# Designs tried in a protein design run: peptides against a protein of PDB entry 6IDX. Part 77

Target 1, 380 residues: chain A of PDB entry 6IDX
Amino acid sequence: KELAKLSADVTFATEFINMDGIIVLTRLVESGTKLLSHYSEMLAFTLTAFLELMDHGIVSWDMVSITFIKQIAGYVSQPMVDVSILQRSLAILESMVLNSQSLYQKIAEEITVGQLISHLQVSNQEIQTYAIALINALFLKAPEDKRQDMANAFAQKHLRSIILNHVIRGNRPIKTEMAHQLYVLQVLTFNLLEERMMTKMDPNDQAQRDIIFELRRIAFDAESDPSNAPGSGTEKRKAMYTKDYKMLGFTNHINPAMDFTQTPPGMLALDNMLYLAKVHQDTYIRIVLENSSREDKHECPFGRSAIELTKMLCEILQVGELPNEGRNDYHPMFFTHDRAFEELFGICIQLLNKTWKEMRATAEDFNKVMQVVREQITRA

## One batch from the design tools (peptide; aimed at target 1 E144 E194)

Design b2_p25_5_s4 (made by RFdiffusion4, then SolubleMPNN; from b2_p25_5, 7 letters changed)
Fold by OpenDDE base, seed 2:
Structure b2_p25_5_s4 (fold): chain B 380 residues (1-380), chain A 25 residues (1-25)
Amino acid sequence: as target 1 above (380 residues)
Amino acid sequence: VPQFPEDFTPEPLGPELQAFKEKLL
């Protein structure tokens, strides 16, 4: 106990480390010897002293043995561990993951997200915080391929639901530390959009062009009786498509694919448009047709608006940026839906269309409308 | 591109997202 308290002092830590004191602490953990009276209390203080000593950055985390890692992971995986031991074990694992890619690999083999989810289903907010912190660390340090797999796993939806129900909607105030971890998780979740945000459309890719064609089809052919697809020659068909892409509000009416070659927002804008068109078809059709029927130059260009809105949302959400240690601004709304970004887009595109009408905007007012919409979104 | 399964049932808007929608629209 006294050692754990003194270990917070850098001078004491330096002297104690120079006396191989940290090696003694690691050996106590490695031995697993339950034969000592008050083993749990002694172990909790040992782990506390170990953390405090390691936090000085004097000793590399790579000094820890595989036996030590397995013991700590064992404390997190065992259902009947003392709360104090569990808390310190989660914190040790977090620090190990954050400080060493080699330790990350070993820990990722010993611990499952499912085991960590069990520690979210408890009344102790400190344990919940350290469990989310470890999840965040694992997610941050995961290779890109594994990160996407973790994101696509049932574990993420389940994790989100558990966090929402047991943490966010809990009958207790959220402490600053938990709010920070929820913010970090939110940032890491939105950073999964970065790849799509930075993916350029290939104008020669037929499959990608077929998505743009599907947007056109949903907007204009869904109301047209299938009988009147006139077999009119290839030129009339191209001219018709150019008109339709103009009515959709693309900047490049001849080849809308060119509007998605700029990154950001690249293909992410097309993903949002497709989501809106498939999931919120009535809203999509209404927005497109309301603006396509206008000859008064007050038409809101849907395609351009959707691209610029996607970019704006990425900027507001700081997509691709690392989480900041000083921030704790999480939004419960993003934990309620698997496609929260696309749903946010669907709300904001309606807001944009409304604001455009209210302002009686023209194409010259586009940037002014976007500025007003940004302010509305950021104040909400 | 995750092909939207033809049978994609979108999740309902949670109350927080619905409140956000109602505040803006």
Scores: peptide ipSAE 0.436, ipTM 0.864, DockQ to the pose 0.426
OpenDDE base, seeds 1, 3, 4, 5: peptide ipSAE 0.015, 0.060, 0.087, 0.432; ipTM 0.474, 0.740, 0.685, 0.863; seed 1 fails the geometry check

Design b2_p25_6 (made by RFdiffusion4)
Pose (drawn by RFdiffusion4):
Structure b2_p25_6 (pose): chain A 370 residues (1-223, 234-380), chain P 25 residues (1-25)
Amino acid sequence: KELAKLSADVTFATEFINMDGIIVLTRLVESGTKLLSHYSEMLAFTLTAFLELMDHGIVSWDMVSITFIKQIAGYVSQPMVDVSILQRSLAILESMVLNSQSLYQKIAEEITVGQLISHLQVSNQEIQTYAIALINALFLKAPEDKRQDMANAFAQKHLRSIILNHVIRGNRPIKTEMAHQLYVLQVLTFNLLEERMMTKMDPNDQAQRDIIFELRRIAFDAETEKRKAMYTKDYKMLGFTNHINPAMDFTQTPPGMLALDNMLYLAKVHQDTYIRIVLENSSREDKHECPFGRSAIELTKMLCEILQVGELPNEGRNDYHPMFFTHDRAFEELFGICIQLLNKTWKEMRATAEDFNKVMQVVREQITRA
Amino acid sequence: AAAANAARTEEAVAAAIRRALARNH
């Protein structure tokens, strides 16, 4: 107990650390008997002292043994133990992950998505905060080529709805540190879109060109002389600036292939809305048609700007948009809503092609005021 | 490109460490 008290003082901590005092603590955790059952209080003070001593930055986090790591991960992976032990264990794992790529790799193998998510279901806000912090730390440290798989795994176990039901709509008001972790989680989540935002279409890739052909088919085949007249104009009546080679429009980055993903999502998941928007504007040879392809690409870019896809998380922000915690595909759903808004605003302005940038500005103002 | 991404990741992690340390105090 006394060690936990004094270890926050750097003057004391240095003295204790210089005698390998941290090893006394790690050895106790690695091999001490009955720690959770008979000595849980002692174990809590031991973990408090350990974290306080390590927070002085005198020694590397890489000093910790695989045995110590496994034991701490064991306290988190188990059907919940004492709250004080769990809080400190989650905190130690977060610090290990943030401070070492090697420790991240070992910890990612010792804890499951389900075990971490289950700790969000406890009524204690600090346990919830550290659980989300550990999840954020795993995302931050995951290799670029593994982060997407991790997001899918957490999504399949309902991370989003558990956060919505147990944190955002929970009984206890969200305090500043939890709000910060929700902000970080949202930033990391939007940043999963960044690679596709910056990926150009290869116009010479037939498979990618066939996606645009499919998009056009879904809409034009819902319309016979009128259908023929649409197809004679290639992709003009689908609203692409490059009428003959719309794949070129997707070389603009941002939004790149993310725009294509959004269009395909709207067509497949919300086929009626997609068909309505395209057919209201595919036979319009007055200058008043709303160009779908051009509008979708620019809207995708605008949403990326509004939501700050690509921005790094920082220390100063605690903000988040709660509605994104209500749908697994909230970004794509937002695209669909905003493309309908864009078409409504276009018609309200009796807009022409020359008004394109003005309409996009009004839509930007509508979205950002909402 | 890979080096730039690595630098961005290191910056974000550093910010997270500083925030976590401040919270611990």

Design b2_p25_6_s1 (made by RFdiffusion4, then SolubleMPNN; from b2_p25_6, 19 letters changed)
Fold by OpenDDE base, seed 3:
Structure b2_p25_6_s1 (fold): chain B 380 residues (1-380), chain A 25 residues (1-25)
Amino acid sequence: as target 1 above (380 residues)
Amino acid sequence: MKKEREEKQKKAVEIARRWFLKRRR
């Protein structure tokens, strides 16, 4: 206990480290010997002293053994561990992950997202905070190729729902630290959209063109039995598609693929449109048909609007930026759905379509409508 | 692009370290 307190002093820490004191603490953890009287209390103080010593940055985290890591990971993976040991073990793992890429790799092999998520299902907000902070540290330190796998694991393990139910809708007010960790998780998750946001459509990619064709099919052929494709000649079909792409509100009615060559938002806009069309089909069809049947020049160009809205949402949510200091602004909506960005797009495109009608806008008013919609989204 | 992402990553890790240390004080 006194050692743990004194270890917060840099002078004491330096002297104690020079006397190999930190090695003694690591060996105590490595031994795993439960036979000592007051083992849990002694271990909690040992872990405290170890953390305080390491927080001075005098000793490299790379000095820790694999046995030490396994013991600490064991305290996090076991369901019946003393809360004081659990909290310190989560903190040690977080610090290891943040300070060493080598330790990150070892820890990522020893612990699962599911084990960390179990520590969110408690009434202790401190444990919840350390668990989310460790999840965020692992997510942040993950190689780019593994970040999507980690995000998929979050969906599979219902991370968002668990956070929503046990943290956000918990009986306790969200503290600044927890709000920051929720913000970090949100930002790291939205950062996965950066690749798609910066991916240009290839107008020659048939699979990408087939998505645009699917948007047309869902809007105009959804009531038609797919078996009754009239065998009418290729030229009439091409002219019909140009009309359909105009009705969909694409800027390039001849080749809508050209509208997705600008980055941002690139392919992310097409992903949002396809998500809306498949998941919220009635909403999609309604928006398209309401604007396709007008002859009064008050048509809201869906395709153009979807692209510019996607770009605007990327700007508002700072897609492609990493978590910044002093921010704690998380959106509760982010925790209501695994596809939260696409769902937000679906809400905002309806808001845009409503605002367009209320303003009695024409194509010349497009930028004014977008500005009003931006103000509405940023005030909500 | 890659270098910029690496620099952003490094800054975000440093921010996370500062929050970690702040939480322990």
Scores: peptide ipSAE 0.653, ipTM 0.962, DockQ to the pose 0.752
OpenDDE base, seeds 1, 2, 4, 5: peptide ipSAE 0.651, 0.649, 0.652, 0.652; ipTM 0.962, 0.962, 0.962, 0.962

Design b2_p25_6_s2 (made by RFdiffusion4, then SolubleMPNN; from b2_p25_6, 18 letters changed)
Fold by OpenDDE base, seed 4:
Structure b2_p25_6_s2 (fold): chain B 380 residues (1-380), chain A 25 residues (1-25)
Amino acid sequence: as target 1 above (380 residues)
Amino acid sequence: MKKEREEKQEKAVEAFIRWFKKRRK
């Protein structure tokens, strides 16, 4: 107990480390020896002292043995561990993940997200905070190739629903620390959209062109089976499609694929449009047909609006930016749906369409409408 | 691009370490 307090002092820490004191603490954890009376209390103070000593940065985290990591991971995976030991173990694992890529790799092999989810289903907000913080650390330190897999695991209905029900909808106020961790998780998840946001459409890719054609089909031929392959269209059919792409509000009526070559938002805009068309088909058809039937120059160009809105949402959500230490602003909506970005797009495109009508906007007012919509989204 | 991402990641890790130390006090 006294050692744990004194370990916060840099002078004491330096002297204690020079006497191999940290090695003694690590060996106590590694031994796992439950034979001592008050072992749990002693272990909690040992872990506190260890963490305080390591916080001075005098000793490299790479000195930690695999046996030590396994013991700490064991305290996180065991259901009957003292809360004080669990808290300190989560903190130690987070610090290991943050300070060493080698330790990250070892910890990622020993700990599953499922084990950490169990620590979110508790009434202790500190434990919940440390569990999310460890998840965030693992996410941040994950190699680029594994980030999507981690996010898919996080976007799994289970983690999202647990956070929503046990953290956000808990009968207690959310502390600043928890709010920050929720913000971090949100930012790290939205950063996965960066790849699609920066992916240019290839106008020669037939599969991507078929998506644009599917958008046309859903809007104008909703009762027609997709089986009519567009391939052998006579010049008259090509002219018809050009008209349809104009009615969809694309800037390039001849080749709408060219509208998705600008990055940002690149292919992410097409993903949002396709999601809206498939998941919210009635809303999509309504928006497109209402604007395509207008002869009064007050038509809202859906295709252009969807692209610019996607770009705007990426800017508002800071897609491709890493989380900042001083921020704690998270959107509860992010935790209500697994496809939260696409759902946000679906809400915002309806808001845009409404605002366009209310303003009696023309194509010349496009930027003014977008500015008003930006203000509405950022105030909500 | 890759180097910029690495530098951003390093800064974020540093921020996380600072926040970690702050929330334990």
Scores: peptide ipSAE 0.355, ipTM 0.883, DockQ to the pose 0.837
OpenDDE base, seeds 1, 2, 3, 5: peptide ipSAE 0.314, 0.331, 0.336, 0.352; ipTM 0.863, 0.873, 0.878, 0.883; seed 2 fails the geometry check

Design b2_p25_6_s3 (made by RFdiffusion4, then SolubleMPNN; from b2_p25_6, 17 letters changed)
Fold by OpenDDE base, seed 3:
Structure b2_p25_6_s3 (fold): chain B 380 residues (1-380), chain A 25 residues (1-25)
Amino acid sequence: as target 1 above (380 residues)
Amino acid sequence: MEAERKKKQEEAVKAFISWFKKRRK
């Protein structure tokens, strides 16, 4: 207890480290022997002192043994560990992951995200905070291949559900530290969209062109059996499609694929449009047909609006940016749905379409409408 | 043997704390 308190003092820490005191603490952990009276309390203070000593940055985290890592990981993976030991073990593992790629690799072999999710189901918000912090550290330090696997895993759905039910909807106020970790997790989750945001459409990729054609089909042919596409000649079909792409509000009516060559938002805008068209088909069709039937120059260009809205949402959500220290602004909505970004897009595109009508906007007012919509989204 | 080693390590830490507190006076 006194060691843990004094370890926060840099002068004490320096002298203690110079006397190989930290090595003594690591050996106490490595030995694992429960033979001492008050072992759990002693171990909790040992781990506290270890953290406080390491926080001075005097000793490299790479000094720790594999045996030490396994002992700490064991305290996190074992059921029914003392709460005080568990909390400190999570904090040590977080610090190890953040400070050393070598330690990250070793820890990632010893601990699963599934084991960490179990620590979110407890009533102790401090344990929950350190468990999310360690998950965030593992996500941040994971190679891109592993990050995508972690993202696609059932673990993320389960993680979001557990966070929503046990943290956000918990009977306790969210502390600043937890709010920060939820913010970090949100940012890291949205950073997975960066690849699609920076992916240019290839106008020669037939599969990508077929998505644009599917958007047209859903909007205009949804009630028409695809078999009844009248045998109009290839040129009449091209001219018809050009009209349809104009009604969809693409900037390039001849080749809408060109509208997705700009990054950001690249293919992410097309993903959002396709999601809206498939998941919220009635909303999509309503927006498109309402604007396609207007002859008064007050039509809202859906295609252009969807692209610029996707870009705006990426800017608001800071897609591709690292989490900032001191921020704690998280949105509970992003933990309620697997495709929360696309759902947000679906809400915001309706808001945009409403705002366009209320402003009696024309194509010349496009940037003004987008500015008003930005203000509406950022105030919500 | 291992319990004795831990006890010696704990005693060494206590001795160091005591030494450090005496040096700051």
Scores: peptide ipSAE 0.032, ipTM 0.441, DockQ to the pose 0.018
OpenDDE base, seeds 1, 2, 4, 5: peptide ipSAE 0.032, 0.015, 0.030, 0.024; ipTM 0.403, 0.366, 0.487, 0.458; seeds 1, 2 fail the geometry check

Design b2_p25_6_s4 (made by RFdiffusion4, then SolubleMPNN; from b2_p25_6, 18 letters changed)
Fold by OpenDDE base, seed 5:
Structure b2_p25_6_s4 (fold): chain B 380 residues (1-380), chain A 25 residues (1-25)
Amino acid sequence: as target 1 above (380 residues)
Amino acid sequence: MEEERKKKQEEAVETFIRWFKKRRK
């Protein structure tokens, strides 16, 4: 107890470290020896002292043994552990993951997100906070190939539903620390969109052009089976498609693929459009047909609007930016749906279409409509 | 791009470490 308190002092920490004191603390944890009266209290103070000492940055985290990691991971994985030990064990794992890539690799093998989910299903918001903080640390340190797998595990209905039901909709007010961890989780999740946001469409890629053709098919040929591969279109068919792409509101009516060569939002805009067309088909068809039938110059160009809205949403959500210490703003909607960004796009494109009509906008008013929509989204 | 992503990740790690230390005080 006294050691844990004194370990916060840099002078004491330096002397204690010079006496191999950290090695003694690590060996106490590694031994797992429950023989002492008040073992749980002693262990909680040992873990506190260890963290305080390591926070001075005098000793490398790479000194930590695999046996120590397994003991700490064991305290997180066992259901009957004292809350005080659990909290400190989660904190130690978070600090290990952050401070060492070698320790990250070892911890990522020993601990699954599924094991951390059990610590979100508790009434203790402090334990929930440390569990989400560890998840965020694992997410941040994950290599790019594994980040998508972690995201898919987070996109798994189970983790998001648990965060929503047990954390966000919990019986207690959300504390600042928890709000920050939820914000961080949101930012890290949206940063997975950065790749698609920065991916240029290749106008020569037939598979990508087939997606644009599918958007046309869903809007205008709803009874046509997608199995009818657009064969070598006669010039009459090309002219028909050019008209349809104009009605869809693409800037380049001849080759709509050119509209997706700008990054941001690149291919992410096409992903949003395709999601809307497939998942919210009635909404998509309504928006397109309402504007395609207008001859009054008040048509809202869907294709252009979808691209610029996707870009705007990326700017509002700060896609590809790092989480900052001063923001605790999380959107509960991002925990309600697997494809929350695409669902947000679907809501916002309807808002844009409504705002366009209300303003009696023309193509010249496009930037003004986008500014009004930005203000509406940022105030919601 | 990959070097810039690595640098951003390092900056994020430093931020997370600062936040971790702040949360425990």
Scores: peptide ipSAE 0.515, ipTM 0.937, DockQ to the pose 0.835
OpenDDE base, seeds 1, 2, 3, 4: peptide ipSAE 0.025, 0.511, 0.029, 0.018; ipTM 0.385, 0.936, 0.376, 0.385; seeds 1, 2, 3, 4 fail the geometry check

Design b2_p25_7 (made by RFdiffusion4)
Pose (drawn by RFdiffusion4):
Order: structure tokens, then C-alpha cells, then sequence
Structure b2_p25_7 (pose): chain A 370 residues (1-223, 234-380), chain P 25 residues (1-25)
């Protein structure tokens, strides 16, 4: 108890650390008997002292043994133990992950998505905060080529709805540190879109060109002389600036292939809305048609700007958009809503092609005032 | 209904993520 008190003082901590005092603590955790059943109080003070000593930055986090790591991960992976032990265990794992790529790899193997998510279902906000912090730390430290798989795994176990039901709509008001972790989680989530946003279409890749052909087919085949007239104009009546080679329009980064993903999502998941928008504007040879392809690409880019896809998380922000915690595909759903808004605003302005940038500005103002 | 990202031959890369400070206990 006394060690937990004094270890926050750097003057004391240095002295204790210079006698390998941290090893006394790690050895106790690695091999001490009955720690959770008979000595949980002692164990809580031990973990408090350990974290206080390590927070002085005198020694590397890489000093910790695999045995110590496994024992701390064991306290998190078990059907919940004492709250004080769990809080400190989650905190130790978050510090290990943030401070070492090697420790991240070992910890990622010792704890499951389901075990982490289950700790969000406790009524204690600090436990919830550290659980989300550990999840954020795993995302921050995951290799670029593994982060997407991790996101899918967490989604399949319902991370989003558990956060919505147990944190955002929970009884206890969200305090500053929890709000900060939600902000970081949202920033990391939006940043999963960044690679596709910056990926150019290969116009010479037939498989990619066939996706645009499919998009056009879904809409034009819902319309016979009128259908023929649409197809004679290649992709003009789908609204692409490059009428004959729309794949070139997707070389603009941002938004790149993310725009194509959004269009395909709207066409497949919301086929009636996609068909309505395209057919209201595919036989319009007055200058008043709303160009779908051009509008979708620019809207995708605008949403990426508004939502700050690609921005790094920082220490000064605690903001988040709660509605993104209500749908597994909230970004794509937002695209669909905003493309309908864009078409409504376009008609309200009796807009022509020359008004394209003005309409996009009004839409930007509508979205950002909402 | 569902939809998946379109496959690409040459994907871009995302911006590296920053080092973050641990949450205080």
C-alpha cells in the first residue's frame, strides 16, 4: 500500500527502480499464488505501483517478460474478476501496446475481440473507458495491412451497437476521457476509408470498367426507344464528365475508388433510390439534368472532407458524430442520403451544368449546418 | 442486400498513425 502511494513521486521511484524494484512487482505477478482469491487487494496495489513506476519513463516497456504479459492478459481474458484488478490490467495492456510494436504483437494474440467487447458491458465507466482505449491502441498499432481485418472482426461481434447501448445511451453521462476515446475510435474508423479514397482506378483494368458498366445497366435497363437513346450516348446520361471512358473520372484522388464503392453500394443496397435518381436525369436533354456520376464523385470527396478522412487523432479533440454509432455502414448510408439531398437541392435551384459548383456549395452548407 | 468494395490491382496507402499517450489511471 505504501509503495503504491510513494511510487507516484519520481524522487522515490528512482530509488526503488535502481534496486530492480519493478522486478519485485513483476515476479510477484508472474509467480505469486492465490493472487486473485486471497490477495486481490495486495495485487491491486502491486499493479498500481507498477504502473506508477513505469509512468516515470525511466525504463523501457520492453523489459517485461512474456510471462508477465500473459498474466496481465489473463486477468482481462477471464470471466471478469475484481474491478480494481481489471482496470489496472486494461491500463497496463494499453500502455504496453502504445509503447512497443513487439508487445502489441504478443498482446494481440492473448486477448480476443469478444473478451474486450464484453468489458464494455459493465456498469463502471472507467472499465469501459480503458476497454475502448485498449481497442483504440490495438488499432493504432496494427500494421496497415491488418487494421481492416481487425475492424471487421470487431464489427462482427457488435462493437458498435454495444458502444451505442452501453456507453452512448448508458445511464452514466459520458465524461471527458470517455468522450475522448469515442473521438479517437471515430477518427480511426473513418481512416479505414483513406486507402480507397486515395486509390485511382486503373482505366485499363477490364474488371474495374465492368463495374461501371454494371452500374449503368442497373439503371438504364429499368427504363425501349428511350433506353436505346440513353445507351447511344455511352455514359453521358449516367452523368460522367468523361462520356466514353468514365473510368478516367475515378483517377481523381480523392475520392478515387471510394466514390465507386459508394455508387455500387447505393445501386445494390438502395436500388430504387439509385434508379429514381438516374432515370429522372437520363432522358433530360435540357440543360437541367443533375449528373449522377460527376455529382457522386464530388459528393464522396466532399464527405471525405467534412468527416476528415485521413486526419490523425490528436490530444485536443473530444468530438464525435453519434449517428455513426447507429449503423454498420453509416458512411455509405450517409452518401445515399446526401445524394438524394443533392438531387433535391439541384431541382430546387433549377440548376444547370454551369451551376454545378454552386449546388455543391449549397449542399455543403446544408450538410455542415445539420 | 449487401455490397463489397471493388477489387483493384494497385491500391494506395493510408497515412501512418501517430504515437499516442496512454490514458492516465
Amino acid sequence: KELAKLSADVTFATEFINMDGIIVLTRLVESGTKLLSHYSEMLAFTLTAFLELMDHGIVSWDMVSITFIKQIAGYVSQPMVDVSILQRSLAILESMVLNSQSLYQKIAEEITVGQLISHLQVSNQEIQTYAIALINALFLKAPEDKRQDMANAFAQKHLRSIILNHVIRGNRPIKTEMAHQLYVLQVLTFNLLEERMMTKMDPNDQAQRDIIFELRRIAFDAETEKRKAMYTKDYKMLGFTNHINPAMDFTQTPPGMLALDNMLYLAKVHQDTYIRIVLENSSREDKHECPFGRSAIELTKMLCEILQVGELPNEGRNDYHPMFFTHDRAFEELFGICIQLLNKTWKEMRATAEDFNKVMQVVREQITRA
Amino acid sequence: SSSEPVAVSSPASSTPLPAMKPLPL

Design b2_p25_7_s1 (made by RFdiffusion4, then SolubleMPNN; from b2_p25_7, 10 letters changed)
Fold by OpenDDE base, seed 4:
Structure b2_p25_7_s1 (fold): chain B 380 residues (1-380), chain A 25 residues (1-25)
Amino acid sequence: as target 1 above (380 residues)
Amino acid sequence: SSAEPAPVKNPAKPKPLPDMKPLKL
């Protein structure tokens, strides 16, 4: 207890470390000797002292043995561990993951996100906070392949549901520390969009071109009786598609694929448009047809608007940025839906279309409309 | 033509441990 308290002092810590004191503490954890009547209390203070000593950054986290890691992981994975030991063990593992990629690899083998989710189902907010913090650390340090696996729709859906029900909708105020961890999780989740945001469309990729063609099909062929496919020559068909792409509000009416070569938002804008067209088809068709049937120069260019809105949403959500330690702003909406970004896009594109109408905007007012929409989204 | 070295992303400061509230014994 006194050692734990003194370990917060850098002068004491330096001398204690110079005396191999950390090695003694690690050996106490490694020994696992439950023989003392106050073992749990002693262990809790040992883990506290270890953390406080390591926080000085005097000793590398890479000094810890695999046996130590397994013992700490054991305190997180075992049922009925003392809350004080569990809390410290979660914090030790977080610090290990954050400070060492080698320790991350070892910890990721010993602990599953599923085990950490079980610690979210408790009434203790401190345990919940440390469990999310460790999930966030694992997610932050995961290589892209494993990050996508951690992002697997089932594990994420369960995690989001548990956070929503046991943390966000809990009968207790969310503390600043928990709000920060929810913010971090949100940022790390949106950083999965970075790849698509930075992916340029290949105008020669037929599969990508077929998506643009599908957007046209959904907008314009949904009402056309299949009986009126005129066997008219390839040139009339190309001219028709150019008109359709103009009505869709693409900047490049001849080759809409060129509008998706700009990064950001690259292919992510096309993904959002396709999601809207498939999942919210009535909303998509309405937005497109309401503007495509206008001859009054007040048409909201859907394609251009969708691209610039996707870019704006990426900027607002800080896609590709690391979590800021000073921020604790999280959006509960992102825990309610599996495709929360695309749903946000679907809300915001309707807001944009409404704002465009209310402003009586023309193509010249595009940037002014986008600025007003940005202010509306950032104040919501 | 000296390629300016890409700004080394500051090594993430070791996050301060969340204030370990003293064990209420």
Scores: peptide ipSAE 0.015, ipTM 0.404, DockQ to the pose 0.035
OpenDDE base, seeds 1, 2, 3, 5: peptide ipSAE 0.005, 0.000, 0.000, 0.000; ipTM 0.385, 0.347, 0.387, 0.347

Design b2_p25_7_s2 (made by RFdiffusion4, then SolubleMPNN; from b2_p25_7, 11 letters changed)
Fold by OpenDDE base, seed 5:
Structure b2_p25_7_s2 (fold): chain B 380 residues (1-380), chain A 25 residues (1-25)
Amino acid sequence: as target 1 above (380 residues)
Amino acid sequence: ASAEPAPVKNPAKPRPLPDMKPLKL
């Protein structure tokens, strides 16, 4: 207990480390000797002193043995561990993962996200915070190939549900630290959109062009009586599609694929448009047809608006940026749905369309509408 | 007064452990 308190002092820490004191603490953990009277208390203070000593940054985290890692991982994976030991063990694992890629690899072999989810189902917000912090550390330090697997895993869907039900909708106020962890998890989840955000459409890819054609089909062919199919001339069809792509509000009416060659938001804008058209078809059709039927120059260009809104949402959500230690702003909505970004887009495109009408905007007002919409989204 | 350059935030700084409430023994 006294050692744990003194370990917070840098002068004491320096001298204690110079005497190999930290190695002695690690060996106490490695020994696993449960036969001592007050073992749990002694271990909790040992882990406290170890953390406080390591926080000075005097000793590399790479000094820890595989036996130490396995003992700490064992305290997290075992169901009947003292809460004080569990909390410190989660914090040690977080620090190991953050400070060493070699330790990350070893820990990722010993612990699953599923085991950490069990620690979210408790009423102790401190345990919940450290469990999310460790999940975030594992997610942050994962190789790019493994990040997508972690996000797509049933564990991640389950994780969001558990966080929503046991943390966000819990009967306790969210503390600053928990809010920070929820923010970090949100940022790391949205960083998976970076690939799509930076993917340029290939204007020569027929499969990608067929998606744009499907957007046209959903908007215009659902109400068109098939009897007025004008004769099969390829030029008349191209001219018809050019009109339809103008009515959809694409900037390039001849080849809308060119609008998706700009990165950001690249293909991510097309993904959002397709999601809206398939999942919220009535909303999509309403937005497109309401603007396509206007002759008053107050039409909101859906295609252009969807692209610029997707870009703006990526900027607001800081897609591709690392989490900032000073931030704690999280949106509960991102834990309610598997396709939370596309659902946010679907809400925001309706807000944009409403704001455009309220402002009586024209194409010249486009940037001004986007600025007002940005302010509305960032205040929500 | 020489403004010391803001220390490069080493992203690997362990978060300050939330004040581990001293185990009230």
Scores: peptide ipSAE 0.043, ipTM 0.506, DockQ to the pose 0.024
OpenDDE base, seeds 1, 2, 3, 4: peptide ipSAE 0.021, 0.036, 0.033, 0.031; ipTM 0.468, 0.504, 0.497, 0.523; seed 4 fails the geometry check

